# Peptides against a protein of PDB entry 6EJA, part 186

Target 1, 276 residues: chain A of PDB entry 6EJA
Amino acid sequence: VEYMPANPVRIAFVLVVHGRASRQLQRMFKAIYHKDHFYYIHVDKRSNYLHRQVLQVSRQYSNVRVTPWRMATIWGGASLLSTYLQSMRDLLEMTDWPWDFFINLSAADYPIRTNDQLVAFLSRYRDMNFLKSHGRDNARFIRKQGLDRLFLECDAHMWRLGDRRIPEGIAVDGGSDWFLLNRRFVEYVTFSTDDLVTKMKQFYSYTLLPAESFFHTVLENSPHCDTMVDNNLRITNWNRKLGCKCQYKHIVDWCGCSPNDFKPQDFHRFQQTARP

## One batch from the design tools (peptide; made by RFdiffusion4, then SolubleMPNN)

Design b2_p28_8_s2
Fold by OpenDDE base, seed 2:
Structure b2_p28_8_s2 (fold): chain B 276 residues (1-276), chain A 28 residues (1-28)
Amino acid sequence: as target 1 above (276 residues)
Amino acid sequence: LPSAEELERLLAQRKKEPFVEEEPSAVV
């Protein structure tokens, strides 16, 4: 018998989608939808058809909303962090959506637990934040991620402009760009005016793949540092046959490896019993 | 961090030069 909490946590799922992910989005939405959770969807500014489709869905479900603002996002772009930060602010301002956790989702990274298991787990650990670290040498991570390099997002490209220094006294960390954050930490990130949050927001505005490191770094250097759990409760689909190829050099002045999209059969791991 | 003007200068320079350097792979 699964643990049934008296006050189950409610989750705000944030989906950042673009036109090429239409089928993936549909499958994922069907798999993860639950009446007790909230879904906030950002559609890329260039994906008008998808936007219309998502708007239609949002009109059918009271717990599904679409961002009124839209960004043109690219793989590895700093704008992705901006998207998350703005969505966090929006969600905090939605007084009619009493969410307890923020979870971002993509087709490439999916929760490994059922809804009941996830809710039970998070309800037990309401005060924790779940961020998966790289689990390797941190100096190597910095080099491989290009954290010591200055990037500027412009014209749908991440330009490497030169070298930069990591701020002194900051313990940089990172790993997965998929995270589970409690409302309290999201509030801190959104509204804090302390030196840490301010400097990190600025620093990561010029960072490649900022979502892989920003929240880790902020959390670990914050008064909330003791709430970190090195687990994002997700499975990432890495196709061994494809390996790590430099597929995005045309978009970013860097070589990076993106996880493969999940196949329909992978979604059973988080399949909801109650479907829309 | 560099000023806005410096960023624009650096960007302009970067746009003139194709990116050909071998870089390490970022982990996603």
Scores: peptide ipSAE 0.294, ipTM 0.784, DockQ to the pose 0.527
Fold by OpenDDE base, seed 1:
Structure b2_p28_8_s2 (fold): chain B 276 residues (1-276), chain A 28 residues (1-28)
Amino acid sequence: as target 1 above (276 residues)
Amino acid sequence: LPSAEELERLLAQRKKEPFVEEEPSAVV
């Protein structure tokens, strides 16, 4: 239902992009751009052409910025979480951007709702956080995601170094790596020094596909747990799912099956980025 | 979690052999 909220939320869209898909990014950007929102774009360190293109866009719009830092990320890499966490910090430090929600996007994502619908929805539920869970057996999820394995990102590869234990007392959850987080929770994740946040940041720095589980796990075990909504009613993947295949074994030491990964766009993007 | 030194040791060991794992079964 579309309505005009009295105090509409403003969204910080964080775009994590890589490769050479400038036209695709431009199409996506045009589809999601609104003057009342904010766009913070990270371009992979290796994607110089795309970076130049994105910089041009940022110069045309006052509500579009590009990260001054750039990470070299790989599919399933822990560095992706670092990218999100750093971007969150940056956005919180931007006092001139009064955003209410954090939404992550890739160049291949499109909103399933109009801007007005999205804003209306989030304005009504501004105190909630939207994270889609896997909806299956949690033990199976842990095994398939490799959460009980120790990974190290090095030399554009996720190395499996051995087994590890999930911290005691932590209820692990996860699913989609596309999330809608309110500013309050982002502040908590960014600045909290409690044992939960500290331990989880450490734990997930050695985790495969960390973005699919980190925020879920932190939220559900935090004082903010009651704000959890098991839905991410914003993004549709227009690409067909590849299914559960060991298609990324050249990048990561794993043949897991993520319910939300293994997308054609991921495969193509990361292959392009891995090229010297 | 292991120390930085231990991680380096583990990494060095891991690099000595190729990664081999079977393709996972489809998840319904």
Scores: peptide ipSAE 0.319, ipTM 0.801, DockQ to the pose 0.424; fails the geometry check
Fold by OpenDDE base, seed 3:
Structure b2_p28_8_s2 (fold): chain B 276 residues (1-276), chain A 28 residues (1-28)
Amino acid sequence: as target 1 above (276 residues)
Amino acid sequence: LPSAEELERLLAQRKKEPFVEEEPSAVV
């Protein structure tokens, strides 16, 4: 028996899409679309065809919008976090969209639960934030993630400039770059001027794969730390055959990969990205 | 965190020097 909430939560789905996966996106969109939710789509600046297709979709649905700004992001780039943060700000400024949860998606990603199940679950736990941790040794995570390294995104490349220290008093965490965040926490991340948010935004502006760690770290060190649930409620569709194997060193000065990032549609984009 | 000037210096240096360091392979 599925729980039927009296006051169902409304979800802002943020789709960050790129490449030529229009059919895949359309399929995913149809699968997740509901009239009571909101869809905010960022199309990579270089993906003009996809942008046109997405614009056509957005014109058909009042609860679908496309970001008026577009970023050129690279795999592992710090700019991906900027994309999410700006999207969060935009969504908070949309007074006509009373969303309760923020969920990020890619073209090949699906929620684990059906819409009804997801809404029922989130409505029951509306005060919680859902972030999946790596579940390993944290020191190992830091090393493998390169969190103790300084990166700079420039000229479509993530340059490793040297070593850095993790800010004192901060418990770093991370894992999946797929998350479900409640509006209250998004407001905190967006508008707080406290030392934590300020320092973390700065720190993660020079971080590889920042979305896999930023929100975890901010949440766990914030006044909202008790709202964390170690589950992202997401099914990751990734190509295991790609592996890490330093194959993307032409994009990033690091030998790392994420199952969340290595999707078939991303491969073509990565091949087109060259180190200057 | 380094200053903007220091970042520029480090970037300039990094662009001039080939990256030869062995890096850890990991799923992140």
Scores: peptide ipSAE 0.304, ipTM 0.782, DockQ to the pose 0.439
Fold by OpenDDE base, seed 4:
Structure b2_p28_8_s2 (fold): chain B 276 residues (1-276), chain A 28 residues (1-28)
Amino acid sequence: as target 1 above (276 residues)
Amino acid sequence: LPSAEELERLLAQRKKEPFVEEEPSAVV
């Protein structure tokens, strides 16, 4: 018997998109669109064509909005976290959008369940937060992610400026940059003035790939730590053909890659995947 | 964390230096 929630959760989907693949984005949007959910779309500041296309879509649906602000984001850039944080604030200020969960999506990572299954599941576990951990040695993770290094995003580049210390008393964690967060935790991250949130926002402003670690770290060190589920309920489409050895050194002063990194090429891949 | 002024100084210095490839690879 399929679980049918009496009060189904409503989801705010946040899409951070760039490039010119408007048709592929349209397909993805249609695949995830539902009248009971909300869609908040950020288009990279440099992607004007795509922005125009997305605006056209947003005018057709009352539950689709586009960020009035636009950031120029780069792979691994700290600005990606800023984009999410500002989107969270915006969504909390939208009193006419009573969402229960925040979900970020790309063509490379989408829910493994149907909408009905996802809603049923989240409705049952509406007090939980879903973040997938790396599942390996934390010290190695810190080292490989460069969390002990100071980065500054400037001129479309992540500059490594030197070493830094992880704040005392903080247990760092991370993994996937795709997450499902309940409204309560988003409120905490957005409005809390406690030392944890304040220090972590500052710390991650100078962090490489901050979205892969910020929410994990904040959650696990917060009063909400017991709400963590080590699962993001996503299908990750890793393109192994791209390789990982210093492929982005022209953008970031670091050698690495993330299977969850959204790339324009992912749109083409999405077209080849079956609809969930 | 360094001040804004210090960050600018560090950035200026970094821009004069080549990227060092001997760093650990980030694989997630």
Scores: peptide ipSAE 0.311, ipTM 0.790, DockQ to the pose 0.569

Design b2_p28_8_s3
Fold by OpenDDE base, seed 5:
Order: sequence, then structure tokens, then C-alpha cells
Structure b2_p28_8_s3 (fold): chain B 276 residues (1-276), chain A 28 residues (1-28)
Amino acid sequence: as target 1 above (276 residues)
Amino acid sequence: LPSEEELQALLERRKKEPWEETEPSAVV
């Protein structure tokens, strides 16, 4: 029997989905669904079939909503961060959804922990933020991620426009683009007008794979830095391929080695996309 | 960060040359 907290945390699950993985998404959704949590789903603008399927689900459950806005995202695109940031704002403005934690998922994810285990754990550590760092040399991370390069997302391509400087006084960090963030930190990221948040939002608007680094960097340089836990709890099995292949060279002007580069659902869409 | 005009100029230049052949070195 798991510990039953007196005030259990409620989770906002943000699902960013695309392609034709409707069956996989349905199975994943059934596995993670609970009446006490909230589900906010963004479907890629180009995935109309999937969007229709998700809308059907949202009509059946009061705690499931679909983003009224939809972005056309690409692998490694800066627009993914925009998607998360906008979803965070939306969720904070939903006064009828009193969530305590933000957790992002994709259609390829599958829970490996029970809801009770997850809730019990997060309820105990509700003041913490869970982001997994790369666990290697930071200079190497910067170089491999191309953080010192300027990228512009345009015409379904990440264009490398040149070099850029890392902002002074900022300790850059990153790793996994899967995170568990408490509401307080999400509020800070969403509404803070300090130089850190403002500059980082701007900086990461021109960053490759921004979700792997933005939240880490903001958190560690913020007044909330003491809430950092170097663990994303591995609450799901993403069944992702690992490797250093330049598989997406036609989508992005980079051949990085991110552990999260290869997703099965991306193969169909991105391998067939040529450079504009 | 560069201005919008500068970004557009950089983009136009970048579109003319594949990254595998030339590494853009414009400082922004």
C-alpha cells in the first residue's frame, strides 16, 4: 500500500502529439488517465486526423482539453518551446483546473509507474522541480547542442544563421526535454518580468532543441534554483532510439547528438521532408 | 540579438549556401 497524502497533488499533463499515432495515444491516455488530473493536448497543425480523434476524447472527459491554437512544429524547432510556454499560460489561466505539477508527454510515452506512486512521490516533494541534466562536460554540451549558434525556424526548417554569445552571467544547463515542474515555477516562467526570464525567452527563441535546456537554465539561474532535482523520475518509457546520426539534416542545419533525437513517430514525417 | 532586418538578411544569405558546405560565421 502506497502512502496516501492528505493533500494529494493534481497533475496537468501536457501532451504534444503529431502524426498518425492515434492508437498508441489512445492506449497511453487510458493508462495515464485519472479523474483528479488534467490533460491538455496540443496536436500539430498538420495532423488533422489525430486532432479529430483527440477532440472526440476531450468531449467525453471534463478534465481533458485540446489547445484551441495549433502550431506546425518541426523536429528540433524553437516552436516546441513556444508550445510549452503557451500551454503553461493557458493552464495558469484555467482557474477551474487547480493543478500542482506540470508534466509533458508525447504519444510515444508509456507510464511505468502507477498513478498512486507518482502522486505520493510528488505530494511529498511538491516544492521541487525535476529536470534531468546531461551529466557530462558542460562545454561539450553547449557545443553539441549548438547553443552558441543562432537558429531561425522558418519554412519548416531550422536555419543556422551564424554564431552567438551565451548571455553573460548565465550558467547554461540541460539534458532531457521531459520534466516535472511545480506550479510555482511555472508561474515564475510565465509571468516573471525579470531579466533572466525575459532574456532567456528571447535567447531560446533562436535555439535548437530548446526544451532540452530552457527550463534547466532558467531554473538554475533563478531564485528557485534550490528546488532543482537532477531527475525526471523516468515516469514513462519513451522507447526511443539513441544514436549520433545526422538523420534530420534536411530539417535542421545541425548534426547534434541528443539522446532524444530519435523518436519513432518522427520517422515518417521528418525523414521524408526535404530542405526547402 | 540582431534586428528583424538583420535576421532576414542573414536568412537570405543562408538560403543560398547549404550548411554542409559552409559554416555561417556571422556574429549576432
Scores: peptide ipSAE 0.299, ipTM 0.758, DockQ to the pose 0.208
Fold by OpenDDE base, seed 3:
Structure b2_p28_8_s3 (fold): chain B 276 residues (1-276), chain A 28 residues (1-28)
Amino acid sequence: as target 1 above (276 residues)
Amino acid sequence: LPSEEELQALLERRKKEPWEETEPSAVV
């Protein structure tokens, strides 16, 4: 049954893309494009060809923009969170883009839901935030994620510098790095100066795979905690087999993998990055 | 959270000591 909302939500799709997957990105973009939504695309600093292609797309559509800044990100790098946070700030400052929801995507994603379904659902639950938790033992999650370890991103490498403690009074959570966040929560994350947001931004600046945990943790410990839905709607799917091996040990001082991050195109990129 | 100076010291030390896999692979 299709619900027709009277006031349909408008979505800001943030695409973080890298490599040479122009064709794949184009296909994905066409599949998710709608005139009522907004598309903000960050292209990795090293992906100049892709950047040119994305710029061409952005010139064709008024609701498509490319980040004027570009970061060089690595798998598991803290810089990925920085990319999202900066994108959020940018989007909030775009007064001509009245978006209601923030959704992150990659070039490897492909929509499994129709626009109408997505809009209808989000319009019904516009005050909620959708973050999928790991659904396991939290202590195990912390250990496996290395949240109790201090990492520093430097020279395209995540250096493990030592151990650290979880901030007192903070209930850490996480899981999927695919999230649907309402504008209100994004505003909170972006502009709040409370102790929670401040501490978490600092904490996650030295965190491995920060996007898998930051927003969960902030939300659950915030005044907005009651808006959490333990579901990311799985609006996209991968058509590839994901391998979980210690493939990034040369990039990250951690032997782990994420089902959300391991993409074939990433392997090629990260294998080219030399450890200093 | 260590100071900036401490972070740099830790980093320099870490660069001198290559990382060895001591823990089994885990799904993150």
Scores: peptide ipSAE 0.283, ipTM 0.779, DockQ to the pose 0.410
Fold by OpenDDE base, seed 2:
Structure b2_p28_8_s3 (fold): chain B 276 residues (1-276), chain A 28 residues (1-28)
Amino acid sequence: as target 1 above (276 residues)
Amino acid sequence: LPSEEELQALLERRKKEPWEETEPSAVV
């Protein structure tokens, strides 16, 4: 019997979507939609058709909004972090949406728990932040992620401009770019003027795949460090047959991997996955 | 971090030189 909390947490789901996968988005949305949660959707600036579709959905539900601003994002682009940060600010300014947790979603990574399980779990641990670390050698992670490299996003390309140093005194960490952050930490990231947040925002504005490391790094070096849980409660669909190919070299001056989008049939796996 | 001017200079240099594929791959 799952514990039903007296004061269940409400979740702000942030969806960053692009392309033409309207059907997939619709399926995902239907799967995650709940009246007690909030949905804030950013549609890539170039995806006008998708934007129109999402707007139609937002008009049907009072707890669904679309970002009035739209960024042109690319795979691995620093602008993705900007998108999240701006969305966080927007959500904090929405006084009519009393959310307790921020959760980002895409079709490539899906929560492994039912809504009831997720809400129950987060309600119990409402003061915690859930970020999955890479679980490997940190130095190796830095090298493989290119954190010691300077990138500039320009003209829909991530240009590698050279080498850079990681700021001294900062314990860099990272892993999954899927996270569950409590409102308090989001407030800290959004409004803090301390040296950590300021420096990291600047540092990660020139970082490849910044969302995979920014929040980890900020959290672990912040006064909120004790709230970290090394688990994002996500399942990622990796197609082993495809392997990791340097398929994004035309967009990014780096070879990277991305998880595969979930197929409709993959949704059943979420219910079967028992993850502590 | 470099200044905007320095970044622009670096960018211009980078545009003239392709990146090397021998670099490590990013891990998601």
Scores: peptide ipSAE 0.277, ipTM 0.780, DockQ to the pose 0.652
Fold by OpenDDE base, seed 4:
Structure b2_p28_8_s3 (fold): chain B 276 residues (1-276), chain A 28 residues (1-28)
Amino acid sequence: as target 1 above (276 residues)
Amino acid sequence: LPSEEELQALLERRKKEPWEETEPSAVV
């Protein structure tokens, strides 16, 4: 017997899309759309055709909105985190959208569960946050991610400017850039003025692939640390080349060693973040 | 963290050489 919650959670899906992913987006949207959920879509500033298509969809559904601001992000850019953080703020300020969970998606990713299963599961675990850790040696993770390096996003490039120290007393963690966060934690990340959130926002403003580590690190070092579940409940597309190749050195001053470092669609992301 | 001016200076220096050949001597 499947658990049927009396008060089912409502999910804010944040979709970050770019390039020629219109067909994939349409397929994913059809798969995840439900009248009780909310969909907030960011379209890369350079993807005007896609933006027009998404706007058309948003006009058809009251629970679908498009970000009025648009960023031109590059692969691995720190601005991706800014996109999520601003989306979170926007969603919290939308008083007419009573969402309980924040879920980020790309056009190529799908939830591992059906809507009913996902809602039932999250309704049972409303107070939990779902972040998948790397499951490796942490020191190796730091080195491979370049967390001890200072990066600056400028002129459509992630410039490595030098070395940096990880803030004292902070336990760094990370892994997947796909996460499920409850509203309470999103509120904390968005509005807290404590030293942790303030320092981490600053630190990750100069971080490569920040979404793979920011929320993990903030959560694990926060008063909400006990709410972490090492599972992101996602099916991610890992059909990518493996190894430590410098395929994106023209965009980033770094050589990655994970599947996340090799996305063919990222070759179309060559501009610095900007807002209209 | 470095000031904006310091970051700009670091950036200008970085732009003058490829990162593969840059020594990680600058600590911020």
Scores: peptide ipSAE 0.272, ipTM 0.743, DockQ to the pose 0.218

Design b2_p28_8_s4
Fold by OpenDDE base, seed 2:
Structure b2_p28_8_s4 (fold): chain B 276 residues (1-276), chain A 28 residues (1-28)
Amino acid sequence: as target 1 above (276 residues)
Amino acid sequence: LPSEEELQKLLEERKKQPWVESEPSAVV
């Protein structure tokens, strides 16, 4: 029996899109669109055609908006986290959009549940945050993700500048960069001035694939740590790893393996720029 | 974390050399 909540949660879907995935984006949008949810779409600064297309869609639906700002992002770039953080701030400032959950999506990603199932589930667990951990040795994760390395995003490249130390007293965690976060935690991440949030924002500004670890780490070390659910409600193949073949060395000074589930089409999510 | 100036210096140094997986890293 499908539980019908009296006060169903409303979801803010954040889509970060780039390049040539217009058809896939359209399919995904049609699949996930619902009148009761909100859709906030960031189009890469360099994807002007896609931006125009998305703008056209946004004009047709009152619950679809496009970010007025656009970032140039690269695969593994720290700027991706900035994109999410800014979008979170924007969404919190949109008083006319009373969303309860934040969900990030790519054009290649589909929730494992139907809308009704998802809403019912999240309505039951309104106070929880859903982040999928890597499920392996954490030290190995740190090494493979390069969390102990200093990266700087510049000129569409992630430059490895040296080694760094993980802040003391912080339990680093991560895994999937697909997450479901409740509004309360998003508020915390956005507006908290505590040492944890401040330090982690700074730390992850120089991190490769920051979205795979930032929210996990912040959550688990925060007063909200008890709200952690090790599930992102995604269909993921954790046996499929990205970057293990060092195929992105021209963009990122790293050959580490991401435990995240990536599809071949995800390759087009970020602009590929050859190193000068 | 290094200062912006230090980061710039590190970046400039890094740009002088091609990336190699086994490249020695400066401790920051």
Scores: peptide ipSAE 0.269, ipTM 0.728, DockQ to the pose 0.228
Fold by OpenDDE base, seed 4:
Order: C-alpha cells, then structure tokens, then sequence
Structure b2_p28_8_s4 (fold): chain B 276 residues (1-276), chain A 28 residues (1-28)
C-alpha cells in the first residue's frame, strides 16, 4: 500500500534548457508533468526556437510558466546560479503557486523515482534539503573546482582573473549541481540579509560552476545546517566518454569535466548565432 | 572583493594573454 500522504508536497520544477533539446525536453516534461506541481522554465537567451516551443507548452497548462527574463548561460558560468536565484525569487513571489520544494532539472535529467514515490518521500521529509556532496578530500575539491580562483563571466566566457581567498570561518562544500530544496531554505537564501548569504552571493558571483557548491556551502554554514541530506535523488547521466580533458578551454579558463552532453558543437553554434 | 573598475582592468589584462592550461582540473 503506497502510503499516500494526507498533505502531499507540491513541487516547483525549474527547468533550465538550451539548444536544440526540444524532443528531449518534451519527453522529460511528459514524464514529470503532474497537475499538482509547478513548472518554471528558463530558456537560454540564444535558443529562440526552443523558447517559442516552450511558450506554446506554457499556454496549454496553467501550472507551466516561462521566465520573462532570459540569460545567456555558458557551461560553468556564474550566470547559472543567477538563473536559479532569480527563479527562486520569482517562485516565492508567485502567491498563486503554493509549492513546497524546489527541484532543478535539465533536459537530460530524469528523476530516479516515480512521481508518487517522489511525492511520498518528500512529504515525509518536507523539512529536509537534499544536496549531494562530492565525497572526496575537501582541499582537493577546492583546487579542482577552482574555488580559490577569481572568475568573471564576460562575452560568453569565464575568465580567470587571479587568485582569491575563501572567506574565513566558512566551511566550503559541494558536489552535484542537482538539488532538492524546501521552501523554507529557499526563502532563507532569497531574503536573508545575514552576512553568510550576502557574502556567499557575492563570492559565488565570481565562481566557476557555482551551482555545484553555493547551496551546499550556504546550507552547511546556516542555521538550517541540520536539514541537510547527502542525497540529490537524481540520476545524472554522466557521459563518461568525454573524459576530464580541457575540452572547454574555449569557454572557461579552466580544465573541467562536464556531466552534460554539451557537445562543443552546440556552444559553437551559440557563439556563431550570437555574432551579428 | 575587487571593485568593478579593478575587475575590468584585470579582465583587459587577461584578454591580452593566451589561455594557459591549469594543473588542477575541475570535476563536475
């Protein structure tokens, strides 16, 4: 007997999509769509065709909205965090959408669990936040992520400008950029004026792959630290074939591994279309 | 944190330099 919770949680799914993944997005959307959940979709500023398609979908469903603002995001760009933070603010301001959890998705991601299983699980643990840590040496993580380096996103490139210090007294953590956050924590991140949130927002504005570490770090150093669960409840299809080569040096002044099948070709097409 | 002006200066300087592979590799 699948325990149906008396008060099932409602999920705000934030989809960050780009490129030509229209078919994948449609498949994912069909798989995750439920009338009781909410879907907030950001389409990359350069993906106009995809944007038109997503707008058509949003007009068909009252619980599907598209961001009125659009960012040009790049792999590893600080703008990705900005996208999430702005989406969080928007969702909190939508008083007609009483969501309980925030879940980010890409077109390539699928939830590990069925909707019923996910809802049942989150309804039981509605006060928890689900973030997956890297599970390695933290010093190594900092070095590999370049957290001690200053990056600036400009002209669709992440420029490494120099070295920086990690703020004192902050325990840095990170791992997966896929997370499940409860409304209370999202409210904290969005509206808190404490030194932690303020400093971390500033710090991560100049960070490579900020979504992999920002929420972990903020949560673990916050009054909400006891709500952390080291599990993101997601299957990330890491295309292991691409190896950890400096294949994205044209986008980022760093050597990194991308979990997403971001074919360099897709980014090259974006750069070509961005040229007038 | 550097001022916007300082960041701009650093950016301009960086743009003049070739990309150098760093020893550390980011693991996503």
Amino acid sequence: as target 1 above (276 residues)
Amino acid sequence: LPSEEELQKLLEERKKQPWVESEPSAVV
Scores: peptide ipSAE 0.275, ipTM 0.765, DockQ to the pose 0.491
Fold by OpenDDE base, seed 5:
Structure b2_p28_8_s4 (fold): chain B 276 residues (1-276), chain A 28 residues (1-28)
Amino acid sequence: as target 1 above (276 residues)
Amino acid sequence: LPSEEELQKLLEERKKQPWVESEPSAVV
């Protein structure tokens, strides 16, 4: 029997989905759905069929909403971070949704833990943020991620425009783009006007695979740095062991290899996309 | 970071050339 907290945390699940994986998404949704949590779903602007399916689901449950705005995102695109940041703002402005944690998911994710286990754990550690680091040399991480390169997302492509410097005084970190963030930290990221948040939002607007590094970097350099836990709890099976390949060189001007780069659902859409 | 105008200029120049993994890039 799991510990039953007196004040159980409520989770805002943010789902970023695209393509034609409607059945897979439905199965995943049913597996993670609980009446006490909240589900905010962004569907890629180009995935109209999936959007219609998701809208149907949202109409059936009061704790499920679909983003009224939709972005056209590409693999590795900076726009993914924008999607998360805007979703965070939206969720904070939803006064009728008292969530305590932010968790991001995709259609390819499957829960490997029970809701009770997850809630019990997060309720015990409600003041912590769970971000998994890369676990290797940081200089190598910077180099392989292309963090010292300037990228611009335009015309469904990540253009490498040149070299750039990492901001001075910033300890860069990153790893998994799957994270569990408490509301307090999300509030900080969303509403803080300090130099750290402002500069990092700007910096990461021109970053490849920004979600793998932005939240890590902001957290570790913030007043909330002591809340960092180097673990994303592996709540879901990511099933992303597709190997290290330069498969998306036609979409991004980079062949950096990240273990989190490849998603099975990306192949159908992105392999068909030619460089403009 | 470069200005919006500078970014546009860099983008235009970049679009003129095919991408090569070892292609040199200007410092921005």
Scores: peptide ipSAE 0.282, ipTM 0.737, DockQ to the pose 0.224
Fold by OpenDDE base, seed 3:
Structure b2_p28_8_s4 (fold): chain B 276 residues (1-276), chain A 28 residues (1-28)
Amino acid sequence: as target 1 above (276 residues)
Amino acid sequence: LPSEEELQKLLEERKKQPWVESEPSAVV
């Protein structure tokens, strides 16, 4: 959908990047950069070279900032959700950045839609939230995601500690870890003190691959549930290796594969991390 | 959800058994 919106939305792009993919990031950044949008970049704590490169970029553009805090994240780690949540809070506190939508990206992403297309679409549906569901049996999803298992992130490893129950009255959902969230929902997630948000933040603090399910679950069980669109617009193209083997067993006490998380660069990074 | 103390206990126990196999391969 393309049209010239009278009040075009402004997007906060949150980039969570790691490794040494500076050239790739630069290409992606140039492809998605627009003066009317905002770019907030988190660089993994261990990626100092990349951090320096990103800082250089941020100094060149007033609408590009780098997180002053940096987390060491692992594949499937709960800390990834923490990264998003903290970035959301930061972005809401940036009063000089009037963004309307939150979009997460990685260095491996590349836009397949033009800025005009994206802005036009989101401007038309500015009150909606876009999350892609798994589209399968939910019980199977829960089982395969390990949502009924208790995980603890410690020493660059996701430890499976035992079983757990999904909170009563909660309809769990998930799928893609790529989401487009409107500011209103981000505000809700960030500042709400209701039982849902509180419980879900706690629950997902011990969850494997939390970004694939947290926002879906919160949204669908919230007063904002009517804003759910089962589509993430696929604004980026990625060629990710689907590794359904236990290739990350040394990082996670779970054998899982995700089309969203498995990147060649991640594989190398995680192999370098030793289990305690 | 378990308490922090319980979590630590569970973690300690888990660390004592590093060779516990994970669940079969899961497709996300």
Scores: peptide ipSAE 0.271, ipTM 0.753, DockQ to the pose 0.448

